# Peptides against a protein of PDB entry 8OXM: the designs that were tried, part 34

Target 1, 371 residues: chain A of PDB entry 8OXM
Amino acid sequence: FKAEFRLAGGVNLPKIIDCVGSDGKERRQLVKGRDDLRQDAVMQQVFQMCNTLLQRNTETRKRKLTICTYKVVPLSQRSGVLEWCTGTVPIGEFLVNNEDGAHKRYRPNDFSAFQCQKKMMEVQKKSFEEKYEVFMDVCQNFQPVFRYFCMEKFLDPAIWFEKRLAYTRSVATSSIVGYILGLGDRHVQNILINEQSAELVHIDLGVAFEQGKILPTPETVPFRLTRDIVDGMGITGVEGVFRRCCEKTMEVMRNSQETLLTIVEVLLYDPLFDWTMNPLKALYLQQRPEDETELHPTLNADDQECKRNLSDIDQSFNKVAERVLMRLQEKLKGVEEGTVLSVGGQVNLLIQQAIDPKNLSRLFPGWKAWV

## One batch from the design tools (peptide; aimed at target 1 H187 L215 K368)

Design b2_p15_6_s1 (made by RFdiffusion4, then SolubleMPNN; from b2_p15_6, 5 letters changed)
Fold by OpenDDE base, seed 5:
Structure b2_p15_6_s1 (fold): chain B 371 residues (1-371), chain A 15 residues (1-15)
Amino acid sequence: as target 1 above (371 residues)
Amino acid sequence: RLEATVAELQAILEE
């Protein structure tokens, strides 16, 4: 390894290291401490399986529909090495960086990212109606700018068009695959964009199987399809390419029900794979920036042995796993709210749910639903 | 080899 490291931003201060392989190639790696990369590793394997299914289908293969994956090597329960996604940036860093963010550069008279966050934090404990009104005010004074990503990175018009298409396809594929797997916590720092391909890389896969719905502030959207995400698609927005790519991805997932159910069943009952939401993880994910100072995770393993008999814990786990499998089966059958939908009907419902400002206004302010 | 790499990575995490 090189003796020098760089800090990546984040609570756990991951270290970016450069290593020279036995092949003489320099490789950048992200070393995470105090983070359980096992869930990321498992979810990357599931994404790779989904990619295999998408490559087998002629319509999805022709469209190059893939979810971007990265290499994860878990080293311990709290450490691992990630393939650093070289040439990627968090969409949040591009959009809402305090000094040079695209919103500040292109919309200097709009609310600052800080003003938007403050306004939404002030109403966090208020009614859904008050949250909606403030969210609409924030959105009116914070206009989308993500179209400028491709315009800045790709000066040639033909390349620009191809990259905008690649972006739109990446959003569609990851949105549908993420929905099927119940992927949550899709805030603007957990989604990277590749500066060369314009494809998205989803990181921090620690909220899966709809466990985002049991957070203190439950997730109300199936995937991130916020105004900036849509703005990056260009003038057609969610219509045309995005919708068709969602439908074709959903068709492949629905035609692969048995395979997907079998894989997820094996994972849910793997004793080495903790996918369940625990209260400490829930608190950590929805901590207020103001509370970051005092909660050193002194994992005081005060194992309060809630001596729930081992039998009651196992029964509770099995009931959660069964509910997850049942809900996955429903999604793959197109069952939404007790109604069987066509692929087009299901995709339309999911798009409407994801763009609904009422759903977006109810999200945790840290998710930044106005971006 | 793997153990040595893990120990080196662990040391990098502890610095």
Scores: peptide ipSAE 0.025, ipTM 0.483, DockQ to the pose 0.033
OpenDDE base, seeds 1, 2, 3, 4: peptide ipSAE 0.019, 0.018, 0.020, 0.021; ipTM 0.508, 0.501, 0.522, 0.540; seeds 3, 4 fail the geometry check

Design b2_p15_6_s2 (made by RFdiffusion4, then SolubleMPNN; from b2_p15_6, 7 letters changed)
Fold by OpenDDE base, seed 5:
Structure b2_p15_6_s2 (fold): chain B 371 residues (1-371), chain A 15 residues (1-15)
Amino acid sequence: as target 1 above (371 residues)
Amino acid sequence: KLENTIAELQAILEE
């Protein structure tokens, strides 16, 4: 290892280290402490399986539909090494960096990212109507700029077009796969963009199987399809390429229902795979920036033996696992709100849910639904 | 080998 490290930022202060392999190749690694990378590792395996299914289908293979994966090596329950996605940047860093973010550069007269966050935090405890009104005001004064990512990185028009297409395909594939797996916590720091490929890399996979719906502020969207995400697709937005790629991905997932159910069932009942949302994790994910200073949760596992009989814990776990499997089966059958939908109908419903400003306005302010 | 790498990575995390 090189003696120098860089901080990647974030609460757990992950360290970016450079290592020289036995092959003489330099590799960047992200060393995370105080984080359980087992869930990330498991979800990467599920993504690799989804990629295998997508590669077997001629229509998805021709479109190169893949979810980007990274190597995760869990070292302990609280430490691991990630393959640092060299040449990736968080979409949040590109868009809303305080110094030189794309919103500030291209829209200097719009609200600052701080002003938007402040306005949404002020209404966090208010009615859904008040949240919606303030969200619409924020959106009017904070116009999308993510189209400029590809324009800055890809100066050749032919390359620019290909990269914008790769981006749109990556959003579509990850959105549908993420929806099927119930992937949550898709804030702007948990989504990286590759500066060379324009493909998205989803990180921090600790909210899966719709556990985002049981957060103190429930998640109200199936995936991130915010205004900047859509702006990156160019003039067609969610129509044309994005919609067709979603439909083709959904078709492969639905046609692979038995394989997906079997694998998820094995994972849900794996005693080494803690996917359930706990109250401390829920508080951590939706912690207010002002409260970050005092609550170092020393996870003192004070096993306060709430003597819930071991039987009641196991019964509660089994009921949650069964509910997750039932909901996964419904998604793979196209059952939405008790109605069986076609692939096109289901994809359309999910797109409408994801772009609905009423749903977006109800999200936790830290998710930054206006970006 | 792996144990030494784990120990080195743990030391880097503790610094």
Scores: peptide ipSAE 0.024, ipTM 0.480, DockQ to the pose 0.033
OpenDDE base, seeds 1, 2, 3, 4: peptide ipSAE 0.018, 0.018, 0.019, 0.021; ipTM 0.486, 0.490, 0.501, 0.518

Design b2_p15_6_s3 (made by RFdiffusion4, then SolubleMPNN; from b2_p15_6, 8 letters changed)
Fold by OpenDDE base, seed 4:
Parts: sequence; C-alpha cells; structure tokens
Structure b2_p15_6_s3 (fold): chain B 371 residues (1-371), chain A 15 residues (1-15)
Amino acid sequence: as target 1 above (371 residues)
Amino acid sequence: RLENTIAELEEILKE
C-alpha cells in the first residue's frame, strides 16, 4: 500500500488508498472500518447472477441491461475493502451539495436542501395528510434538475443522447432487480452515477429482502424513482425506454424463478449472512444526521446479550426467511396484493407506487424523497 | 499473504 490515504468523508472515515498489485498496477481501493461488508458482498454476487441471466436473454443483452457491480472483499465482521468506483459521484452530492449542488446552481430561487429537510422533519410525526401537503409544497418549490448531469458531462449531442439512454436503462435494471431483491428506497448518497457511462452504482446494501418495511418509518416505495431520478431520463420520463427496459428485466427475472429462488434460499439460510433488520441497525438508518456523505454501516448487534434461547431465535429466523422466500416467489409469479399480473401490469403497478407523491411523502425525511 | 494484507489494512484503519 502507499503510505498516503484520502478520506472519503462520513463518520466512519473510510480511507481511499492506492494499492500496488503484484502485477505492478496501481489500484485505488476504499478501506472501510466499523462496517460489515458481508451483506454488500453477498448482494454483489446476486447482482452478478442477475447480470448472467440478463446476458443470456437476447432482448436484455441487446439493450445492455446490467446492474453495476463493484468488488467487495470483507476482511472481518467490521472491516473490508471495496473497489473504489473511480469516476463516480453520489447523486446526492451532485444534486444537493450545500453551495455547488445542481439545485442551487440551476434553481437558485427554489428552497434550499436544508429548508426542504427542515419542513419535512417538522411534519415527520404528523398525519399522512399533513405530510402530503408539506411534501407537495416542498416539491413545488424544489424543482428537478438531474437532467443537467448528462448535459454537463456530455457536450456532444450524440454522446449526450446515448448516455441519457444508458442512464435510463441502468435505472430500469436496478429498479426491477432491486424490487425483486427487496432493496426498497435508496438514500441519495448510496446511489453513485458513473461520470463516463452515466450508469448507476448502488452501494451500501444494508437493507434487502423488504427489511425497509419494518423500519420505524416503513418504506412505501418498491424502489427509488423520485423526481430527480425521473428528470435524468429526459422529457419522456418513465415512459418509452424506461418502461420497456423494466418489462424486459422483469420478464427475465420471472422466467428465471427457480434459479433465483434457489440462490436466495441458500443465502437466506447462510449462518454467516445476517440480512435481518435489528433495532440498532434500524435506529442507525433513521437517526443519523443527514448531511454526512455516509455509507451507513451495519451495526452488528453483537453487544445485545439477548439471551433468547437459541431454539426460539432459530425458529423466529426460519419463519422470517420463509416469509421472504414466499414474497419473492409471489413477485416472480407477478402476484401483487393477491392478484396475478402480467409483466406489463406488474411493472405499471410498481412504477405508479414508486412515483406516487402520497407514498413519497410517507418516507423517512432523511432519505430526501423530494430529490 | 492475505493475513499480512489484512493486518496492513487494519493498521491503516487505526490511524
């Protein structure tokens, strides 16, 4: 390793280091402490499998539908090495950085990110009606700007158009794969965009298998499809390319049901893979100060001597795993709210749920559903 | 080799 490191920001102070390999090549790595990277590593393996399925299908292969992956090497229960996603930026940093964020640059007279945050935090304990009204006021005074990402990075019109399509395809693939795996909504700092490819990289995969629904403020969307995410697609929004790419991804997932169930079953019963939501992790995800560019470390609940009998823990775990597998099977059959839907019907329902301002207004304010 | 790399990374995390 080189003796010099850079801080990537955040409370856990992850360190960007340059490593010289045995091949003499320099590789930038992110060394993360106080975090369990096992869940990230497992989810990257599942994404690689999904990518293999997508590459086998002619329609998804022609569209280059992939979920972006990064290399994760867990070193301990509290440390690991990540492949540094060189040439990526968090979408939250691009959009809502305090002085130089795209919202401030393009919409200087809109509410600040802080004003939006404050307004939504003031109503966090209020009725759904009050949350909806304040969310609509925030949305009216905080207009989307993410279209400008591709316009700033890609000055050639032909390249710009190609990259906007790559972005739209990346959002579609990650949204459907994320829904199948139950990733839920994603914090704006946990979605990176590649400045060269315009593809998304989802990081910090600490919430999976719909465990976001059991948070103190439960998730109400199947994936992040907020106004800025949609604005990056351009004038067609969720229609045309995005919808078709979602449908083609969902078709491949549904046609791969046995493979997906078998792999997820092995992972859910892996004693080394703690995917369950614990109270400390839930508190961590929804009580942190929002302004920190932080990868949310999974607090291992090792210090809770919950002397629950091992037998009662195992039985409760197995019942949660069975429910997750049943829900995964339902998703892969197109069963939504007790109704069997076509691929187009299921994708339409998911898009409508994800863009519904009533659902968005109910999300945890820390996840900035107005961005 | 892996153990030495882990130890070096753990030292980097302590600084």
Scores: peptide ipSAE 0.020, ipTM 0.488, DockQ to the pose 0.033
OpenDDE base, seeds 1, 2, 3, 5: peptide ipSAE 0.008, 0.018, 0.019, 0.008; ipTM 0.410, 0.475, 0.480, 0.422

Design b2_p15_6_s4 (made by RFdiffusion4, then SolubleMPNN; from b2_p15_6, 5 letters changed)
Fold by OpenDDE base, seed 4:
Structure b2_p15_6_s4 (fold): chain B 371 residues (1-371), chain A 15 residues (1-15)
Amino acid sequence: as target 1 above (371 residues)
Amino acid sequence: RLEAIVAELEAILKE
């Protein structure tokens, strides 16, 4: 490795390093400490399998429907190396960076990202009605600007149009694949956009198999389809290209039911793959900025109480795994709320759930559902 | 070789 490193920013202070391969080529890598990258690595493998299914179908292949993947090499339970996604930016950095965010540049008279977050944090413990009212006030005074990403990056009108289509197809593919795998909503820093392709890269895949529904603030959307995500599609919004790409992706997923069930079954029962939500992970994902000061990990909590009988843990784990497989089978059959839907009906329900301001207003404020 | 890479990366993470 080169002796020099750069900080990528963020709480875990990941380090960008340059390595020289045995082929003499320099490769930029992101080294993460204090993160379990095994779930990311497994989810990247599942995405590659979904991509293989999408490439086998003529209609999804013609549309180039793929979920973007990156290389992950887990080194330990708390460290690993990621491929640095060169030429990507977090959508949150583009949209709501404190200095030069697109909201501040294009909407200087709107609420600041901080004002929006403060208003939503103040109502976090309030009724759903109060959350909805404040969310609607925030949305009225914080208007979408993500359309400007493609306009800034792609000056040629023909290129701009093709890149907006690539973005829309990427959102559609990742939304449907993400729904099938139960990824839920995604923090704005955990969605990267490629500045050359306009495709999305989902990172930090620590929530899968609908484990976001058992968080202290449960997820209420099937995937992130917030106002800025929709605005990036341009004037068509969720209609036309997005809807058709969702339907074609869902058709391939439903027609691949046996393959997807077999793959997910192998992963759910892999003893090396902990996909279950634990209380510490749940706290970490939904920490309040005020609570950051007290979580010094006092290592000294005695090992004694975790000897719950291995048999009861195994039976509870197996029941959770069976429930995940049953819910995956329902999704792949088009079973929603006890009703069998067509591909178009299922995709329509998911889009409506994802864009519903009532569902968005109930999300954890830290994930910025108004962005 | 893997252990050496891990040790080098762990050293980089501690700096």
Scores: peptide ipSAE 0.025, ipTM 0.565, DockQ to the pose 0.034
OpenDDE base, seeds 1, 2, 3, 5: peptide ipSAE 0.021, 0.022, 0.022, 0.021; ipTM 0.530, 0.532, 0.553, 0.528; seed 2 fails the geometry check

Design b2_p15_7 (made by RFdiffusion4)
Pose (drawn by RFdiffusion4):
Structure b2_p15_7 (pose): chain A 334 residues (1-279, 317-371), chain P 15 residues (1-15)
Amino acid sequence: FKAEFRLAGGVNLPKIIDCVGSDGKERRQLVKGRDDLRQDAVMQQVFQMCNTLLQRNTETRKRKLTICTYKVVPLSQRSGVLEWCTGTVPIGEFLVNNEDGAHKRYRPNDFSAFQCQKKMMEVQKKSFEEKYEVFMDVCQNFQPVFRYFCMEKFLDPAIWFEKRLAYTRSVATSSIVGYILGLGDRHVQNILINEQSAELVHIDLGVAFEQGKILPTPETVPFRLTRDIVDGMGITGVEGVFRRCCEKTMEVMRNSQETLLTIVEVLLYDPLFDWTMNPFNKVAERVLMRLQEKLKGVEEGTVLSVGGQVNLLIQQAIDPKNLSRLFPGWKAWV
Amino acid sequence: SAKLEAAVAKREALL
């Protein structure tokens, strides 16, 4: 074990450690004290199940739809450990870096990230109209730059297109799975982009199962489909590869709702922390019902096709009205 | 509750 450890930041102060194995290769682990990783363990298990189901299905096997997973090992009710992701860089560090940010490098005339943060801080005390107007003004003077990422990393057109296609597929699949699982904490620091495979990886998974509505600032989108992601998917935008991949993933999930419910039914017997405190779990049953409704496409008794559900999700995600009410720190304009 | 508070504090630190 290495004698030194680093802090990853945050109120809980997670610890980063390095271990040298028998082969001598250093492996980085993240021990997360004062936090419950059992929910993250369930998220990783369902991620692996979805990846296996996508691999089994011939339609998705050809499309090579995969979900990037990292091992999470719970150690106690209030602690655990997880595998650190190597060879990945944060999206916000690439895009909105103060020193060498992509938006500053490509569009110096556009508004800086500090100006946008100042405007968002000043407008949180305003009403809906002023928030919508400021958001539209910010979007007018802040063009997406993320499309140049692979352009700056993959000079060969074949490799460049391969990486862009893998990025688009991974974004579609991750977005579909996050909507199904109700993942809400999807700001720039929770998503890591690989420098080689260019596949997005979700690392935080801190809050899910429709927890953003509990937060003071509700989460009005099911997944992150901001202007930067859409521009980086290519000229075609959401239409094309993203829509088809979303439809295929939704079909696979509708075909495997039995396996998904079997995986998620681990609750109601060993409830995790932050629940059933302050004296057939209530909130567990509620989230199981919500997941079942999402999977069956019933909601309030209404039937919705896979294509219609995908279109509705796209409309909700790209709607500026929903983006205006989001948390300023979520970087909806980014 | 602790996760929610930590999530809010993390988001505020991004400002």

Design b2_p15_7_s1 (made by RFdiffusion4, then SolubleMPNN; from b2_p15_7, 7 letters changed)
Fold by OpenDDE base, seed 4:
Structure b2_p15_7_s1 (fold): chain B 371 residues (1-371), chain A 15 residues (1-15)
Amino acid sequence: as target 1 above (371 residues)
Amino acid sequence: MERLEATVAELESLL
């Protein structure tokens, strides 16, 4: 490795290192500490399997439907190395950076990202009606600008059109596969966009198998399809290319039911893979920025051996795994709310759920559902 | 194996 490192931004201050391979090629890597990368590594493997299924189908292959993946090497339960996604930027960084975010540049008279967050945080403990009213006020005074990403990066009109199409296909593929795997909504910093391909890279896959529904503020959307995500598709929005790519992705997933169930079953019962949401992880994912200052956990964890009988823990885990597999089977059969839907009906329901301002207004304000 | 373990230990020493 090179002796010099750089800090990446964020709470865990991951270290960017450059290494020279045995092939003489320099490669940038991200070293994370205090983070369990096993879930990221497992989800990347599942994405590779989904990509293999999508490449086998002629209609999805012709559309180049794929989920962008990156290399993850877990080193321990709390450390690992990630491939640095070179030429990517977080969507949150492009949209709502404090200094030069696209919202500030293109909509200088709209509410600031801070004003939007403050308004939504003030109603976090309020009724769903009050949350909806404030969310609608925020949305009215914070108009989407993500269309400008492709316009800034791709000056040639033919390239611009092709890249907007690549973006729309990437959102569709990641949304449907993300729904099948129960990834839920995604924080705006955990979605990267490639500045050359316009494809999305989903990072920090710490919530899967609908575990976002058991958070202190439960997830209410099947995937992130916020106003800026839709605006990046341009004038067609969720119609045309996006819808058709969702339907073709869902068709491949449903036709691959047995394969997907078998893969997920192996992962859910892997004793080395903890996918379950624990209370500490749930609190961490929905911490207030104001609470970051006091939690130096000098948790002297005094070993209160809660000897919960290993049998009751194992039976409880198995019942959760069975429930996840049953819900995955329902999704792959098109069973939504006890009704069997066609591929088009299921995709339509998921799109409507994902764009519903009532569902978006109920999300955790830290995830910025107005962006 | 040893070279991987040495690389892991070098990376862990950076954490």
Scores: peptide ipSAE 0.025, ipTM 0.562, DockQ to the pose 0.031
OpenDDE base, seeds 1, 2, 3, 5: peptide ipSAE 0.006, 0.021, 0.006, 0.021; ipTM 0.352, 0.504, 0.396, 0.509; seed 1 fails the geometry check

Design b2_p15_7_s2 (made by RFdiffusion4, then SolubleMPNN; from b2_p15_7, 8 letters changed)
Fold by OpenDDE base, seed 4:
Structure b2_p15_7_s2 (fold): chain B 371 residues (1-371), chain A 15 residues (1-15)
Amino acid sequence: as target 1 above (371 residues)
Amino acid sequence: STKLANTIAELESLL
């Protein structure tokens, strides 16, 4: 390794290191501490399997429908090395960076990202009606700008059009695969966009199998399809290319039911793969900016001698795994709210759920559903 | 392997 490192931004201050391989090639790597990368590594394997299914189908292959993957090497339960996604930027950094975010540049008279956050935090413990009203006020005064990403990066009109299509296809594929795997909503910093391909890279895959629904503020959307995500698709929005790519992805997933169930079953029962939501992880994922000051992690490891009988833990775990598999089977059959839907009907329901301001207004304000 | 262990230890020393 080179002796020099750079800090990547973020709460855990991951270290960017340059490694010279035995082939003499320099490779940037992100070293994360205090983070369990095993779930990321497993989810990358699942994405590779989904990509294999998508490449076998002629219609999805012709559309180049893929979920972007990165290399993850877990080193311990609290450390690992990731492939540094060179030439990517977090969507949140592009959109809502305090100094030069696209919202500030293109919409200087709109609410600041801080004002939006504050307004939504003030109503976090309020009724759904009050949350919806404030969310609509925020949305009115914080208009989407993500269309400008492709316009800034791709000056040639033919390239711009191709890259906007690549973006739309990437959102469609990741949305449907993410729904099947129960990834839920994604924080704007955990979605990277490639500045050359316009494809999305989903990082920090710590919530899967609908475990976002059991958070203190439960998820209410099947995937992130916020106003800026839609704005990046251009004038057609969720219609045309996006919808068709969702349908073609869903067709492949539904037609691969047995394969997907078998893969997920093996993963859910892998004793090395802890996918279950725990209270500490839930607190971390929905931590308030005000609460960051007092949690010195003097969590001495010793006081978890809650000897829950091993039998009751195993029975509880098995019942959760069985429920996840049953829900996955329902999704792959097109069963939504007790009704069997066609691929088009299921995709339509998911899109409507994901863009509904009532669902978006109920999300955890820290995840910025107005972006 | 000893090489992997040394690489892990080197990476952990950077954390």
Scores: peptide ipSAE 0.022, ipTM 0.511, DockQ to the pose 0.032
OpenDDE base, seeds 1, 2, 3, 5: peptide ipSAE 0.000, 0.021, 0.019, 0.018; ipTM 0.351, 0.480, 0.470, 0.468

Design b2_p15_7_s3 (made by RFdiffusion4, then SolubleMPNN; from b2_p15_7, 7 letters changed)
Fold by OpenDDE base, seed 2:
Structure b2_p15_7_s3 (fold): chain B 371 residues (1-371), chain A 15 residues (1-15)
Amino acid sequence: as target 1 above (371 residues)
Amino acid sequence: MSRLEATVAELESLL
């Protein structure tokens, strides 16, 4: 490794290191401490399997449908190394950076990202009706700008069109694969965009198998399909390319039910893989920036041996695993709310759920559902 | 110590 490191931003202060491979190539890596990267590693393996299924199907292969993956090497239960996603930027950094974000540049008379966040935080403990009204006011005064990403990065019209198409396909593939796996915590910092390919890279995969639904503020959308995400697709929005790519991805997933169930079953019962939501993780994911001052890091995760009998923990775990597998099987059969849907019907329901301002208004303010 | 264990220990010493 090189002797120098840089800090990445964030609570865990991950270290950016450069290494020279045996091939003489320099590679940037992210070293995380105080984080269990086993879930990220497992989810990347599942994404690679989904990519293999998508490449085997002629219709998804022709559309170049893939979920972007990165290398993860867990080192311990609390440390690991990630491949640095070179040439990517968080969509949140592009959109809502305080200094030079696209919203401020293109919509200087709209609400600031801070004003939007403040308004939604003020109503966080209020009724769903009050949340909805404030969310609609925020949305009216914070108009989408993500169309400008491709316009800034790709000046040639033919390249611009191709990259916007690549973006739309990437959103569709990752949305459907993410929904099947119950991927949560899709805030604007957990989604990177590649500045050369316009493809999305989903990072921080620590909320999977619908565990986002058991957060203190439950997740109410199947994936991120917010106004900026849609704006990046251009004039057709969720119609045409996006919808067709979702349908073709869902078709491959449903036709691969046995394979996907078998893989997820092996992972859910792997004793080395804890995918369950714990209370400390749930509090951390939905912590307010203002509450950072009082949570002394002295809650050693080691001292809450709640002496739940090992048998009751194992039985609780198995019941959660069974429920996850049952729900995965339902999704892969097209069972939504007790009704069997066609691929088109299921995809339509998921799109409607993801864009519903009532669902979006109920999300944790840190998720930034107005972006 | 294997080459892997040495690399892990080097990386963990960076944390």
Scores: peptide ipSAE 0.037, ipTM 0.634, DockQ to the pose 0.031
OpenDDE base, seeds 1, 3, 4, 5: peptide ipSAE 0.026, 0.033, 0.033, 0.031; ipTM 0.584, 0.623, 0.625, 0.616

Design b2_p15_7_s4 (made by RFdiffusion4, then SolubleMPNN; from b2_p15_7, 8 letters changed)
Fold by OpenDDE base, seed 2:
Structure b2_p15_7_s4 (fold): chain B 371 residues (1-371), chain A 15 residues (1-15)
Amino acid sequence: as target 1 above (371 residues)
Amino acid sequence: STRLKNTVAALESLL
């Protein structure tokens, strides 16, 4: 390791370190403190398995359908080392979280990101009807610009077209696999884009197995398919390449039901893997200041050894694990709202749920559903 | 391994 480190931004002040490998290659690493990386490491293994399933199928292999993965080495319950995703940027940084974000550059007469956030915060405790009306006003005055990512990075038209297809395929694959696994907390800082490949890298995998639905503000969408995410696909939006890639991914997942159930069952019953939502984690996720500048003291999750009787903990845990497995089995059978759907019908329902302004308006304002 | 323990302790001392 080099003696020098750099700070990455953010509340937890992760440290960027340079390491020389036994091969003589320098590798940048992110050392994260005050965070449990065990769930990230487990979810990366599940993504690698999903990639193996996708590579076995001829149609998904021909489309290069993959989830981007990174190396995670947990060190303790509060520390670990991440592979630095070199040449990636948070989609939020490109769009809204810099002094010259794409919304400001391309839509200078629209509402600022701060104005949008303020309007949605003012209605956070209001009715669903009031949230919907303010969300529609915000959306009307904050138009999507993510198409410009590929246009700025890829000046050659043939390369631009190829990279836009790679992006669309990455969104489709991660959306369907993320839905099957019940991946939540998909805010604009938890999704990176690779500046060379245009593929997405999903980070901070601490909300899985639909645990986002039990947050104080429940998650109401199956995955992030917001207006900017769709604008990055170009003029066809969700139609054509995206829909077909979702259907082909869903087909592989449904045809791999036994394998996926077995893997998730082993993970859910692993005593070293805490995937359950606790009240302190829920509070931390929905009280995070959006501005990287506020040093809030991280609430240490470890101090609530509430001595509930071991027997009542085990019975409650088993009932939650069983419900997660049942819901996973339903998804893999195409059971939605008590009805068995075809792959096309299920994918269509998920797309409609993800783009519905009524669902998007109900999300926590920090999720930035208007972006 | 003693080397792994020392590396973990060094990384944890940075945090």
Scores: peptide ipSAE 0.024, ipTM 0.524, DockQ to the pose 0.032
OpenDDE base, seeds 1, 3, 4, 5: peptide ipSAE 0.020, 0.019, 0.006, 0.018; ipTM 0.510, 0.498, 0.380, 0.477; seed 4 fails the geometry check

